# Peptides against a protein of PDB entry 7MKK, part 37

Target 1, 71 residues: chain A of PDB entry 7MKK
Amino acid sequence: SMKEKVKAKLVEIRKFVPFIRRVRIDFQDTLSKVQGHRLDALVNLLDREDVSMSSLNKIEVIIDKLRTRFN

## One batch from the design tools (peptide; made by RFdiffusion4, then SolubleMPNN)

Design b2_p17_5_s4 (from b2_p17_5, 8 letters changed)
Fold by OpenDDE base, seed 2:
Structure b2_p17_5_s4 (fold): chain B 71 residues (1-71), chain A 17 residues (1-17)
Amino acid sequence: as target 1 above (71 residues)
Amino acid sequence: KKEEEEEKMLDELLKLL
C-alpha cells in the first residue's frame, strides 16, 4: 500500500538524521542562520510519523545536496 | 496547514542549498 511505502521510505530517510545533525554542527560557521534553522526543523520533522511521500522525496533531494556540498 | 508549512520549509531549504 501507499501507507507501507511511506513508512518504508521514512525508515530509510531517518538513517540520514545523524548525517544531517553532523552537517548542522560541523559546518555551523559556514551555514547561514537560516540554513541552520531549516536543518534543525528538518531533523525535528523526521521525528514525526505523519510525513507525506512528497515531503520524503524532497528530503531525499535535500540530503543529496548536503552530501554533494558537505561529504 | 501543518503539511503546507512543512512543504514551504522544504521548498525553502531546497532553494538555500
Scores: peptide ipSAE 0.752, ipTM 0.928, DockQ to the pose 0.905
Fold by OpenDDE base, seed 5:
Structure b2_p17_5_s4 (fold): chain B 71 residues (1-71), chain A 17 residues (1-17)
Amino acid sequence: as target 1 above (71 residues)
Amino acid sequence: KKEEEEEKMLDELLKLL
């Protein structure tokens, strides 16, 4: 079901939470205040269970951009 | 409302990075 796919995707995306936290801290001086705030919000979002597939797909792209720029 | 705010935040991040 779509619900099961969303849950599975959320589990996979949550594996990158430590990476997102490290980017936020390690590059705090180079990130803008708004970028830092939005990364904090992203981490908080991933603690929730009611995240849509659309949101999870966008988060995957964000993680790829973070990996390209910061690792 | 919460879902729309979440989508806006993610769209902003996609533009900022």
Scores: peptide ipSAE 0.752, ipTM 0.928, DockQ to the pose 0.881
Fold by OpenDDE base, seed 4:
Structure b2_p17_5_s4 (fold): chain B 71 residues (1-71), chain A 17 residues (1-17)
Amino acid sequence: as target 1 above (71 residues)
Amino acid sequence: KKEEEEEKMLDELLKLL
């Protein structure tokens, strides 16, 4: 089901939460305030169970951008 | 809706990075 697909993708995306947290901290001085605030919001979002597939797909792209730029 | 605000936040983050 779509619900199970979302749940599976959420589990995979959550594996990157430690990375996102580290980027937020390690590059705090490089990030703008708004970038930092949005990364905090992203981490908080990934603590929820009610995240859409659309959001998860966008988060995947965000993680790829973070990896390219910060790791 | 909360979902709409979430999408806006993610869209903003995509533009910022």
Scores: peptide ipSAE 0.753, ipTM 0.928, DockQ to the pose 0.908
Fold by OpenDDE base, seed 1:
Structure b2_p17_5_s4 (fold): chain B 71 residues (1-71), chain A 17 residues (1-17)
Amino acid sequence: as target 1 above (71 residues)
Amino acid sequence: KKEEEEEKMLDELLKLL
């Protein structure tokens, strides 16, 4: 079901929370204030259970961009 | 409203990175 797919995707995306937190801290001096604030918001969002598949797909792209730029 | 704000935040991040 779509619900099962969302749950599975959320579990996979949450594996990257430590990476997002590390980027936020390790590059704090090079990130803009707004970038830092939005990364904090992204981490907080991933603590929720009601994240849509659309949002999860966008988050996956964001993680890919973070890996490319800050890996 | 909360979901809409979430989507706007994600769209902003996609543009910032």
Scores: peptide ipSAE 0.753, ipTM 0.928, DockQ to the pose 0.876

Design b2_p17_6_s1 (from b2_p17_6, 8 letters changed)
Fold by OpenDDE base, seed 2:
Structure b2_p17_6_s1 (fold): chain B 71 residues (1-71), chain A 17 residues (1-17)
Amino acid sequence: as target 1 above (71 residues)
Amino acid sequence: DKEDEKLLDELLELLDK
């Protein structure tokens, strides 16, 4: 079901929460204040259960961009 | 929802700047 697909995607995306937190801390002097705030909000979003597949797909793109920029 | 999408779209834009 779509619900099960969303759950599976969320589990996979949550594996990157430690990485997102690390970027937020290690590069906080390079990030703008608004970028830092948005990363905090992203981490909070991933604590929720009610996240759409559309959002999860966008988060995957964001993680790829973070990996490219911040290793 | 719309608020989640706005957050994510803004973050995508910010990371490209």
Scores: peptide ipSAE 0.727, ipTM 0.933, DockQ to the pose 0.844
Fold by OpenDDE base, seed 5:
Structure b2_p17_6_s1 (fold): chain B 71 residues (1-71), chain A 17 residues (1-17)
Amino acid sequence: as target 1 above (71 residues)
Amino acid sequence: DKEDEKLLDELLELLDK
């Protein structure tokens, strides 16, 4: 079901939470204040269970951008 | 929801700069 697919996607995306946290810390001086705030909010979002597939797909793109810029 | 997507869209925009 779509609900099961969303849950599975969320589990996979959550594997990158430690990476997001490390980017936030290791590159704090490079990031703008607003970028840092949005990364914090992203981590908080991933703590929730009610995240849409649309959001999860966008988060995947964000993670790819972070990986490109920050290793 | 709308707030989640607003957050993510803003973050995408910021990371493109």
Scores: peptide ipSAE 0.727, ipTM 0.933, DockQ to the pose 0.847
Fold by OpenDDE base, seed 1:
Structure b2_p17_6_s1 (fold): chain B 71 residues (1-71), chain A 17 residues (1-17)
Amino acid sequence: as target 1 above (71 residues)
Amino acid sequence: DKEDEKLLDELLELLDK
């Protein structure tokens, strides 16, 4: 079901939460205030259970961009 | 939801700079 697919995707995306937190901290002096705030909000979003597949797919793209920029 | 999408779209825009 779509519900099960979303749940599975959320579990996979949550594996990157530590990475997002590390980017936020390690590059805090380089990130703009708004970038830092939005990364915090992203982590908070991933703590929720009610996240759509569309959002999860976008988050995957965001993580890829973060990996490219911040390694 | 719409607020989630706004957040994510903004992040995508910020990260493209």
Scores: peptide ipSAE 0.727, ipTM 0.933, DockQ to the pose 0.832
Fold by OpenDDE base, seed 3:
Structure b2_p17_6_s1 (fold): chain B 71 residues (1-71), chain A 17 residues (1-17)
Amino acid sequence: as target 1 above (71 residues)
Amino acid sequence: DKEDEKLLDELLELLDK
């Protein structure tokens, strides 16, 4: 079901939470205050169980952009 | 929801700069 697919995608995306936290800490001085705040909010979003597939797909794109810029 | 989409769209915009 779609619900099962969302849960599976959320599990996979959560594997990148340590990476997002690491970017937030290691590059804190080079990130703008708003960028840092948005990264914190992204981590908080991934703690929830009610994230949509659309949001999860956007988060995957964000992670790819972070990897390109920071590692 | 709409708040989630706003957050993600703003973050994408910031990372594109």
Scores: peptide ipSAE 0.727, ipTM 0.933, DockQ to the pose 0.852

Design b2_p17_6_s2 (from b2_p17_6, 6 letters changed)
Fold by OpenDDE base, seed 3:
Structure b2_p17_6_s2 (fold): chain B 71 residues (1-71), chain A 17 residues (1-17)
Amino acid sequence: as target 1 above (71 residues)
Amino acid sequence: DKKVEEELDELLELLEE
């Protein structure tokens, strides 16, 4: 079901939470204040269980951009 | 959640090179 697919995707995306936290800390002086605040909000969002597939797909793109820029 | 989607779109824009 779509619900099962969303849950599976959320589990996979949550594996990148340590990476997002690390970028936020290691590059705090390089990131703008707004970028830092948005990364904090992203980590908090991934603690929720009601994240949509649309949001999860966008988060995957964000992670790819972070990897390209910072690792 | 429309607000969540908008904030994610803004973050994507902020990370564009």
Scores: peptide ipSAE 0.745, ipTM 0.935, DockQ to the pose 0.794
Fold by OpenDDE base, seed 2:
Structure b2_p17_6_s2 (fold): chain B 71 residues (1-71), chain A 17 residues (1-17)
Amino acid sequence: as target 1 above (71 residues)
Amino acid sequence: DKKVEEELDELLELLEE
């Protein structure tokens, strides 16, 4: 049950990968180098299947922060 | 993964600066 919930959450979070990539590119000049690097790492993390629910919940908050600031 | 979650926490902090 929990494993299925994690997989479902991961599918939903992955829908925002294009948005994260666009923020990284469109705001490359306004983001710090470390912010850009961490966004790249976040996109790479979402290619994995072994992401915890805790991490996915934090990623959801990150996406909300990105949407508030950049869209 | 503890390291992953720590890096996510750091990213949250960076976005609030």
Scores: peptide ipSAE 0.747, ipTM 0.936, DockQ to the pose 0.870
Fold by OpenDDE base, seed 5:
Structure b2_p17_6_s2 (fold): chain B 71 residues (1-71), chain A 17 residues (1-17)
Amino acid sequence: as target 1 above (71 residues)
Amino acid sequence: DKKVEEELDELLELLEE
């Protein structure tokens, strides 16, 4: 079901939370205040269980951009 | 959630700077 696919994708995306946290800390001086705030909000969002597939797909793109820029 | 989507879109834009 779509619900199960969302849950599975959320589990996979959560594996990148440590990476997002490290980017936020290690590049704090390079990131703008608003970028840092949005990354913090992203980590908090991933603690939720009601994230849509649309949001999860966007988060995947965000992670890819972070990996390209910061690792 | 519309607000969540808007915030994610904003973050995507910010990372393209």
Scores: peptide ipSAE 0.748, ipTM 0.936, DockQ to the pose 0.875
Fold by OpenDDE base, seed 1:
Structure b2_p17_6_s2 (fold): chain B 71 residues (1-71), chain A 17 residues (1-17)
Amino acid sequence: as target 1 above (71 residues)
Amino acid sequence: DKKVEEELDELLELLEE
């Protein structure tokens, strides 16, 4: 079901929370204030259970961009 | 959530080279 797919995707995306937190800290001096704030908000978002598949797909793209730029 | 998606879109733009 779509619900099961969303749950599985959320579990996979949450594996990157430590990476997002690390980028936020390690590059705090080079990130803009708004970039840092949005990364903090992203981590908080991933604590929720009601994230849509659309949002999760966008978050996957964000993580790919973070990996390319910062690791 | 439309607000969430708008903020994610903004973050995508902020991370562009």
Scores: peptide ipSAE 0.748, ipTM 0.935, DockQ to the pose 0.847

Design b2_p17_6_s3 (from b2_p17_6, 6 letters changed)
Fold by OpenDDE base, seed 1:
Structure b2_p17_6_s3 (fold): chain B 71 residues (1-71), chain A 17 residues (1-17)
Amino acid sequence: as target 1 above (71 residues)
Amino acid sequence: DKEEQELLDELLELLDE
């Protein structure tokens, strides 16, 4: 079901939360205030259980971009 | 929700720098 797919995707995306937090900390001096704030908000969003598949797909792209730029 | 989508869209835009 879509519910099961969303749950599975959320579990996979949450594996990258430590990476996002690390980017936020390690590059805090070079990130803009806005970028830092948005990364914090992204981490907070991933604590929710009601994140849509559309959002999770966007977050996956964001993580790929972060990995390309920062590690 | 809309705020969530705006956050994600902004992040996508910022990371295209």
Scores: peptide ipSAE 0.691, ipTM 0.929, DockQ to the pose 0.851
Fold by OpenDDE base, seed 5:
Structure b2_p17_6_s3 (fold): chain B 71 residues (1-71), chain A 17 residues (1-17)
Amino acid sequence: as target 1 above (71 residues)
Amino acid sequence: DKEEQELLDELLELLDE
């Protein structure tokens, strides 16, 4: 079901939370204050169980951008 | 929700700077 697909994708995306946290800290001097704040908010969002597939797809793109820029 | 989408869209834009 779509609900199960969303849950599965959320589990996979959550595997990148440690990476997001590392970017936030290791590159704090490079990130703007607003970028840092939004990364913190992103981590908080991933603690939720009701994240939509649309949001998860956007988060995947964000993670790819972070990987390209910072690792 | 709308706030969630705004957060993600803003973050996407900021990372393109």
Scores: peptide ipSAE 0.691, ipTM 0.928, DockQ to the pose 0.843
Fold by OpenDDE base, seed 4:
Structure b2_p17_6_s3 (fold): chain B 71 residues (1-71), chain A 17 residues (1-17)
Amino acid sequence: as target 1 above (71 residues)
Amino acid sequence: DKEEQELLDELLELLDE
């Protein structure tokens, strides 16, 4: 079901939470205050169970961009 | 929700800079 697909996607995306946290910390001086705040909010969002598939797909793109810029 | 989507869209935009 779609619900099961969302749950599976969320589990996979959550594997990148440590990476996002590391970007936030390691590049804190490089990131703008706004960027840092938004990354914090992203991590908080991923603590939720009610994240849509569309959001998870956007988050995947965000992670790819972070990986490109920050390794 | 709207706020969630705005957050994600803003992040996408900021990371394109």
Scores: peptide ipSAE 0.689, ipTM 0.928, DockQ to the pose 0.851
Fold by OpenDDE base, seed 3:
Structure b2_p17_6_s3 (fold): chain B 71 residues (1-71), chain A 17 residues (1-17)
Amino acid sequence: as target 1 above (71 residues)
Amino acid sequence: DKEEQELLDELLELLDE
């Protein structure tokens, strides 16, 4: 079901939370305050159980951009 | 959620800078 697919995707995306947190801290001086605040909000969003597939797909793109820029 | 989408869209834009 779509519900099961969303749940599985959320589990996979959550594996990147430690990476997002690390980027936030290691590059704190490079990131703008706005970028830092939005990364914090992203981590908080991933604590929720009701994140849509559309949002999870956007988050995947965000993670790819972070990996490209910050390793 | 509208606020959720705005957050993600803003992050995408900021990371393209």
Scores: peptide ipSAE 0.690, ipTM 0.929, DockQ to the pose 0.847

Design b2_p17_6_s4 (from b2_p17_6, 5 letters changed)
Fold by OpenDDE base, seed 4:
Structure b2_p17_6_s4 (fold): chain B 71 residues (1-71), chain A 17 residues (1-17)
Amino acid sequence: as target 1 above (71 residues)
Amino acid sequence: DKEVEEELDELLELLEE
Protein backbone atom coordinates (compact mmCIF):
# COMPACT_ATOMS: atom_id res chain seq x y z
CA SER B 1 0.00 0.00 0.00
CA MET B 2 0.97 3.67 -0.25
CA LYS B 3 1.14 3.79 3.55
CA GLU B 4 3.63 0.91 3.59
CA LYS B 5 5.70 2.61 0.86
CA VAL B 6 5.81 5.81 2.91
CA LYS B 7 6.92 3.88 6.00
CA ALA B 8 9.64 2.08 4.05
CA LYS B 9 10.88 5.35 2.51
CA LEU B 10 10.91 7.02 5.92
CA VAL B 11 13.05 4.19 7.33
CA GLU B 12 15.55 4.66 4.49
CA ILE B 13 15.64 8.46 4.81
CA ARG B 14 16.14 8.23 8.59
CA LYS B 15 19.45 6.47 7.93
CA PHE B 16 20.75 9.91 6.89
CA VAL B 17 19.77 11.67 10.14
CA PRO B 18 23.27 11.21 11.62
CA PHE B 19 24.72 12.75 8.44
CA ILE B 20 22.37 15.75 8.60
CA ARG B 21 23.25 16.27 12.28
CA ARG B 22 26.96 16.12 11.43
CA VAL B 23 26.57 18.71 8.65
CA ARG B 24 24.71 20.97 11.07
CA ILE B 25 27.49 20.72 13.66
CA ASP B 26 30.62 20.50 11.50
CA PHE B 27 29.61 23.43 9.30
CA GLN B 28 27.82 25.52 11.91
CA ASP B 29 30.20 28.44 11.37
CA THR B 30 29.77 28.28 7.57
CA LEU B 31 25.99 27.90 7.54
CA SER B 32 23.80 30.95 7.90
CA LYS B 33 21.52 31.11 10.93
CA VAL B 34 18.53 30.36 8.72
CA GLN B 35 20.24 27.37 7.07
CA GLY B 36 21.14 25.98 10.49
CA HIS B 37 17.60 26.46 11.74
CA ARG B 38 16.15 24.71 8.68
CA LEU B 39 18.49 21.74 9.14
CA ASP B 40 17.42 21.48 12.78
CA ALA B 41 13.80 21.55 11.66
CA LEU B 42 14.51 18.85 9.06
CA VAL B 43 15.95 16.53 11.72
CA ASN B 44 12.91 17.16 13.92
CA LEU B 45 10.59 16.46 10.99
CA LEU B 46 12.20 13.04 10.50
CA ASP B 47 11.23 12.10 14.07
CA ARG B 48 7.57 12.22 12.95
CA GLU B 49 5.59 9.29 11.55
CA ASP B 50 3.19 11.43 9.49
CA VAL B 51 5.57 12.60 6.74
CA SER B 52 4.14 12.51 3.20
CA MET B 53 5.77 10.78 0.24
CA SER B 54 6.09 14.21 -1.42
CA SER B 55 8.03 15.51 1.56
CA LEU B 56 10.20 12.38 1.70
CA ASN B 57 11.10 12.79 -1.97
CA LYS B 58 12.07 16.42 -1.35
CA ILE B 59 14.14 15.36 1.65
CA GLU B 60 15.98 12.87 -0.57
CA VAL B 61 16.90 15.73 -2.92
CA ILE B 62 18.00 17.83 0.06
CA ILE B 63 20.25 15.01 1.28
CA ASP B 64 21.79 14.73 -2.19
CA LYS B 65 22.48 18.48 -2.17
CA LEU B 66 24.03 18.24 1.29
CA ARG B 67 26.22 15.33 0.20
CA THR B 68 27.38 17.26 -2.87
CA ARG B 69 28.27 20.35 -0.85
CA PHE B 70 29.48 18.95 2.46
CA ASN B 71 30.66 15.37 1.76
CA ASP A 1 1.23 19.20 5.24
CA LYS A 2 1.56 22.29 3.07
CA GLU A 3 3.66 24.16 5.61
CA VAL A 4 6.19 21.32 5.83
CA GLU A 5 6.50 21.17 2.06
CA GLU A 6 6.98 24.94 1.85
CA GLU A 7 9.72 24.79 4.48
CA LEU A 8 11.43 22.01 2.53
CA ASP A 9 11.20 24.09 -0.65
CA GLU A 10 12.77 27.03 1.17
CA LEU A 11 15.58 24.80 2.43
CA LEU A 12 16.20 23.55 -1.13
CA GLU A 13 16.41 27.13 -2.33
CA LEU A 14 18.86 28.03 0.44
CA LEU A 15 21.06 25.06 -0.49
CA GLU A 16 21.14 26.11 -4.16
CA GLU A 17 22.75 29.46 -3.25
Scores: peptide ipSAE 0.634, ipTM 0.912, DockQ to the pose 0.887
Fold by OpenDDE base, seed 2:
Structure b2_p17_6_s4 (fold): chain B 71 residues (1-71), chain A 17 residues (1-17)
Amino acid sequence: as target 1 above (71 residues)
Amino acid sequence: DKEVEEELDELLELLEE
């Protein structure tokens, strides 16, 4: 079902939470205050169970951009 | 959630600057 696909995608995206936290800490001095705040909000969002597939797909793109820029 | 989608779009834009 779509609900099962969302849950599976959320599990995969959550594997990157440690990476997002490390970017936030390691590059704190090079990130703007707004960028840092939005990364904190992103980590908090991933603690929720009610994240849409659309949001999860956007988060995947965000993670790819973070990897390109910071690792 | 529309608000979440908008915040994610803003974050994408901020990372491209």
Scores: peptide ipSAE 0.635, ipTM 0.913, DockQ to the pose 0.800
Fold by OpenDDE base, seed 1:
Structure b2_p17_6_s4 (fold): chain B 71 residues (1-71), chain A 17 residues (1-17)
Amino acid sequence: as target 1 above (71 residues)
Amino acid sequence: DKEVEEELDELLELLEE
């Protein structure tokens, strides 16, 4: 079902939370205030269980961009 | 959630080179 797909995707995306937190800390001095705030908000968003598949797909793209730039 | 989608779109833009 779509619900099961969303749950599975959320589990996979949550594996990157430690990476997002690490980027936020390691690059705090070079990130803008707004970039840092948005990364904090992204981590908080991933604590929710009602995240849409659309949002999860966007978050996957964000993680790929973070990996390209910061690791 | 429309607000979440907008914030994610903004973050994507902020991460562009």
Scores: peptide ipSAE 0.627, ipTM 0.909, DockQ to the pose 0.848
Fold by OpenDDE base, seed 5:
Structure b2_p17_6_s4 (fold): chain B 71 residues (1-71), chain A 17 residues (1-17)
Amino acid sequence: as target 1 above (71 residues)
Amino acid sequence: DKEVEEELDELLELLEE
């Protein structure tokens, strides 16, 4: 079901939470205050269980951008 | 959630070069 697909994708995206936290800390001096705040909010969002597939797809793109820029 | 989508869109824009 779509609900099961969302749950599975959320589990996979959560594997990147340590990476997001690491970017937030290691590049704090490079990130703007607003970028840092939004990364903190992103980590908090991933603690939820009601994240949409649309949001999860956007988060995947964000992670790819972070990997390109910071790793 | 509309607010979540807006925040993610803003973050995407902030990460664009």
Scores: peptide ipSAE 0.633, ipTM 0.911, DockQ to the pose 0.863

Design b2_p17_7_s1 (from b2_p17_7, 5 letters changed)
Fold by OpenDDE base, seed 5:
Structure b2_p17_7_s1 (fold): chain B 71 residues (1-71), chain A 17 residues (1-17)
Amino acid sequence: as target 1 above (71 residues)
Amino acid sequence: EKEEEELLDELLELLDE
């Protein structure tokens, strides 16, 4: 079902939470305050169980951009 | 939901700098 696909995607995306936290800390001096705040909010969002597939797909793109820029 | 989408869209925009 779509619900199961969303749950599976969320589990996979959550594997990158440690990476997002690391970027937030390691590059704190390079990130703007707004960027830092949004990364914190992203981590908090990933603690939720009600994230849409659309949002999860956007988060995947965000992670790819973070990997390109910071690692 | 709308706030979530706005958060992600803004973050995408900021990372395109």
Scores: peptide ipSAE 0.613, ipTM 0.904, DockQ to the pose 0.797
Fold by OpenDDE base, seed 3:
Structure b2_p17_7_s1 (fold): chain B 71 residues (1-71), chain A 17 residues (1-17)
Amino acid sequence: as target 1 above (71 residues)
Amino acid sequence: EKEEEELLDELLELLDE
């Protein structure tokens, strides 16, 4: 079902939460205040169980962009 | 939530700057 697919995707995306937290800390002086705030909000969003598949797909793109810029 | 979509779209925009 779509519900089970969303749950599985959420589990996979949550594996990147430590990476997002690390970017937020290691590059705090480079990030603007707004960028830092949005990363904090993204981490908080991933604590929720009601995230849509559309949002999870966008979050995957965001993670890829973070990896490109900060790896 | 609409606020969730706005957050993600704004974050995508900021990362493209």
Scores: peptide ipSAE 0.611, ipTM 0.904, DockQ to the pose 0.744
Fold by OpenDDE base, seed 1:
Structure b2_p17_7_s1 (fold): chain B 71 residues (1-71), chain A 17 residues (1-17)
Amino acid sequence: as target 1 above (71 residues)
Amino acid sequence: EKEEEELLDELLELLDE
């Protein structure tokens, strides 16, 4: 079902939360205040259970961009 | 708080800088 797919995608995306937190900390002096704030908000969003599939797909793209730029 | 879509779109834009 769509619900099962969303749950599975959320589990996979949450595996990158430690990476997002690490980027936020290790590059704090390089990131702008707004970039840092948005990364914090992204981590908080991933604590929710009601994230849509469309949002999860966007988050996957964001993580790929973070990996390209920050390791 | 910003809406979820606005947050994600803004992050995508900022990461293209």
Scores: peptide ipSAE 0.607, ipTM 0.900, DockQ to the pose 0.568
Fold by OpenDDE base, seed 4:
Structure b2_p17_7_s1 (fold): chain B 71 residues (1-71), chain A 17 residues (1-17)
Amino acid sequence: as target 1 above (71 residues)
Amino acid sequence: EKEEEELLDELLELLDE
């Protein structure tokens, strides 16, 4: 079901939470205040169980962009 | 939610700068 697919995708995306937290910390001095705040909000969002597939797909793109810039 | 979509869209925009 779509619900099962969302849950599976969320589990996979959550594997990158430590990476997002590290970007937030390691690059705190180079990130703008708004960028830092939005990364914090992203981490908080990933603690939720009610994230849509659309949002999870966007988060995957965000992670790829973070990896390109910061890793 | 709308706020969630806006957060993610804003992040995408900020990361393109």
Scores: peptide ipSAE 0.611, ipTM 0.903, DockQ to the pose 0.798

Design b2_p17_7_s2 (from b2_p17_7, 5 letters changed)
Fold by OpenDDE base, seed 5:
Formats: C-alpha cells, sequence, structure tokens
Structure b2_p17_7_s2 (fold): chain B 71 residues (1-71), chain A 17 residues (1-17)
C-alpha cells in the first residue's frame, strides 16, 4: 500500500539523520544561521511518523545536496 | 503540512545559494 511505501521511505531517510547531524555540527561555522536552523528543523521533522511521500522525496533531494556540498 | 513543505522548500532554496 501507499502507507507501507511511505513508512519504508521514512525508515530509509532516517538512516541519514546521523549524517545530517554531523553536517550541522562539523560545518556549523560554514553554515549560515538560517541554514543551521533549517537543518535542526529537518532533523526534528524526521522524528515524526506523519511525513508525506512528497516531503520525503524533497528530503532525499536535500540529503543529496548536502552530500554533494559537505561529503 | 503546509509549514512542513515551506520548511523544505526554504531549505532547498538556501542550499542552492
Amino acid sequence: as target 1 above (71 residues)
Amino acid sequence: EEEEERLLDELLELLDE
């Protein structure tokens, strides 16, 4: 079902939370204050169970951009 | 949900700078 697909995607995306946290800390001096705040909010969002597939797909793009810029 | 989408859109925009 779509619900099962969303849950599976959320589980996969959550595997990147440690990476997002590392970016937030390791590049704290490079990130703007706003970027840092948004990364904190992203981590908080991933604690939720009710994230849409649309949002999860955007988060995947965000993670790819972070990986490109910050390893 | 709209707030969530705004957050993500803003983050995408900021990362494109």
Scores: peptide ipSAE 0.636, ipTM 0.912, DockQ to the pose 0.797
Fold by OpenDDE base, seed 2:
Structure b2_p17_7_s2 (fold): chain B 71 residues (1-71), chain A 17 residues (1-17)
Amino acid sequence: as target 1 above (71 residues)
Amino acid sequence: EEEEERLLDELLELLDE
């Protein structure tokens, strides 16, 4: 079901939460205040269970961009 | 949900700067 797919995607995306937290801390001097705030909000969002597949797909793109820039 | 999508869109834009 779509619900099961969302759950599976959320589990996979959550594996990158430690990476997002490390980017936020290790590159705090490189990131703008706005970028840092948005990353904090992203981490908080991933603590929720009601994240849509559309949002999870966007988050995957964000993670890819973070990996390209920061590791 | 709309606020969530705006957050993600803004973050995508910021990372493209």
Scores: peptide ipSAE 0.636, ipTM 0.912, DockQ to the pose 0.802
Fold by OpenDDE base, seed 3:
Formats: sequence, structure tokens, C-alpha cells
Structure b2_p17_7_s2 (fold): chain B 71 residues (1-71), chain A 17 residues (1-17)
Amino acid sequence: as target 1 above (71 residues)
Amino acid sequence: EEEEERLLDELLELLDE
């Protein structure tokens, strides 16, 4: 079902939460306050169970951009 | 839902700059 696909995608995306937290802390001095707040909000969003597939796909793109910029 | 989409869109924009 679509619900099962969303749950599976959420499990996969949550594997990157430690990476997002690391970027937030290691680059705190180079990030703007707005960028820092948005990264904190992204981590908080991934604690929820009611995240849509469209949002999860956008989060995947965000993670790829973070990997490119900070690694 | 709309606030979530705004958050993600704004974050994408900030990372493209």
C-alpha cells in the first residue's frame, strides 16, 4: 500500500538524521541563523509519523545537497 | 502540511544560494 511505502521511505530517510545533526553542529559558525533554524526544523519534522511521500522526496534532495556542499 | 512544504521549499532555496 501507499502507507507502507511511506513508512519504508521514512525509515530510510531517518538514517540520515545523524548526518544532518553533524552538519548543523560542525558548520554552525558558517551557517546563517536562518539556515541553522531550518536544519533544526528538518530534524524535528523527521520525528513525525505523518510525513507525506512528496515531503520525503524533497528531504532526499535536501540531504543530497547537504552532502555535496559539506562533504 | 502547508507549513511543512514551506519549510522544505525555503531550505532548498537557501542551499541553492
Scores: peptide ipSAE 0.634, ipTM 0.911, DockQ to the pose 0.775
Fold by OpenDDE base, seed 1:
Structure b2_p17_7_s2 (fold): chain B 71 residues (1-71), chain A 17 residues (1-17)
Amino acid sequence: as target 1 above (71 residues)
Amino acid sequence: EEEEERLLDELLELLDE
C-alpha cells in the first residue's frame, strides 16, 4: 500500500539524519546562516510521521546533493 | 503541508549555489 511505501521510505531517509547533522556542524563556518537554518529544519521535519511521499522524494534529492558537495 | 514544500524547494535552490 501507499502507506507502507511511505513508512519504508521514511525509515530509509532517516538513516541519513546523522549525516545531515554532521554536515551542519562540520561545515558551520562555510554554510550561510540560511543554509544552516534550513538544514536544522530538514532534520526536524524528518522527526514527523506525516511526511508525504512527494516530500520524501525531494528529500532524497537533497541528500544526494549534500553527499556530492560535502561527502 | 505547503510550508514543508516551500522548505524543501528553498533547500534545493540553496544547495545549487
Scores: peptide ipSAE 0.635, ipTM 0.911, DockQ to the pose 0.772

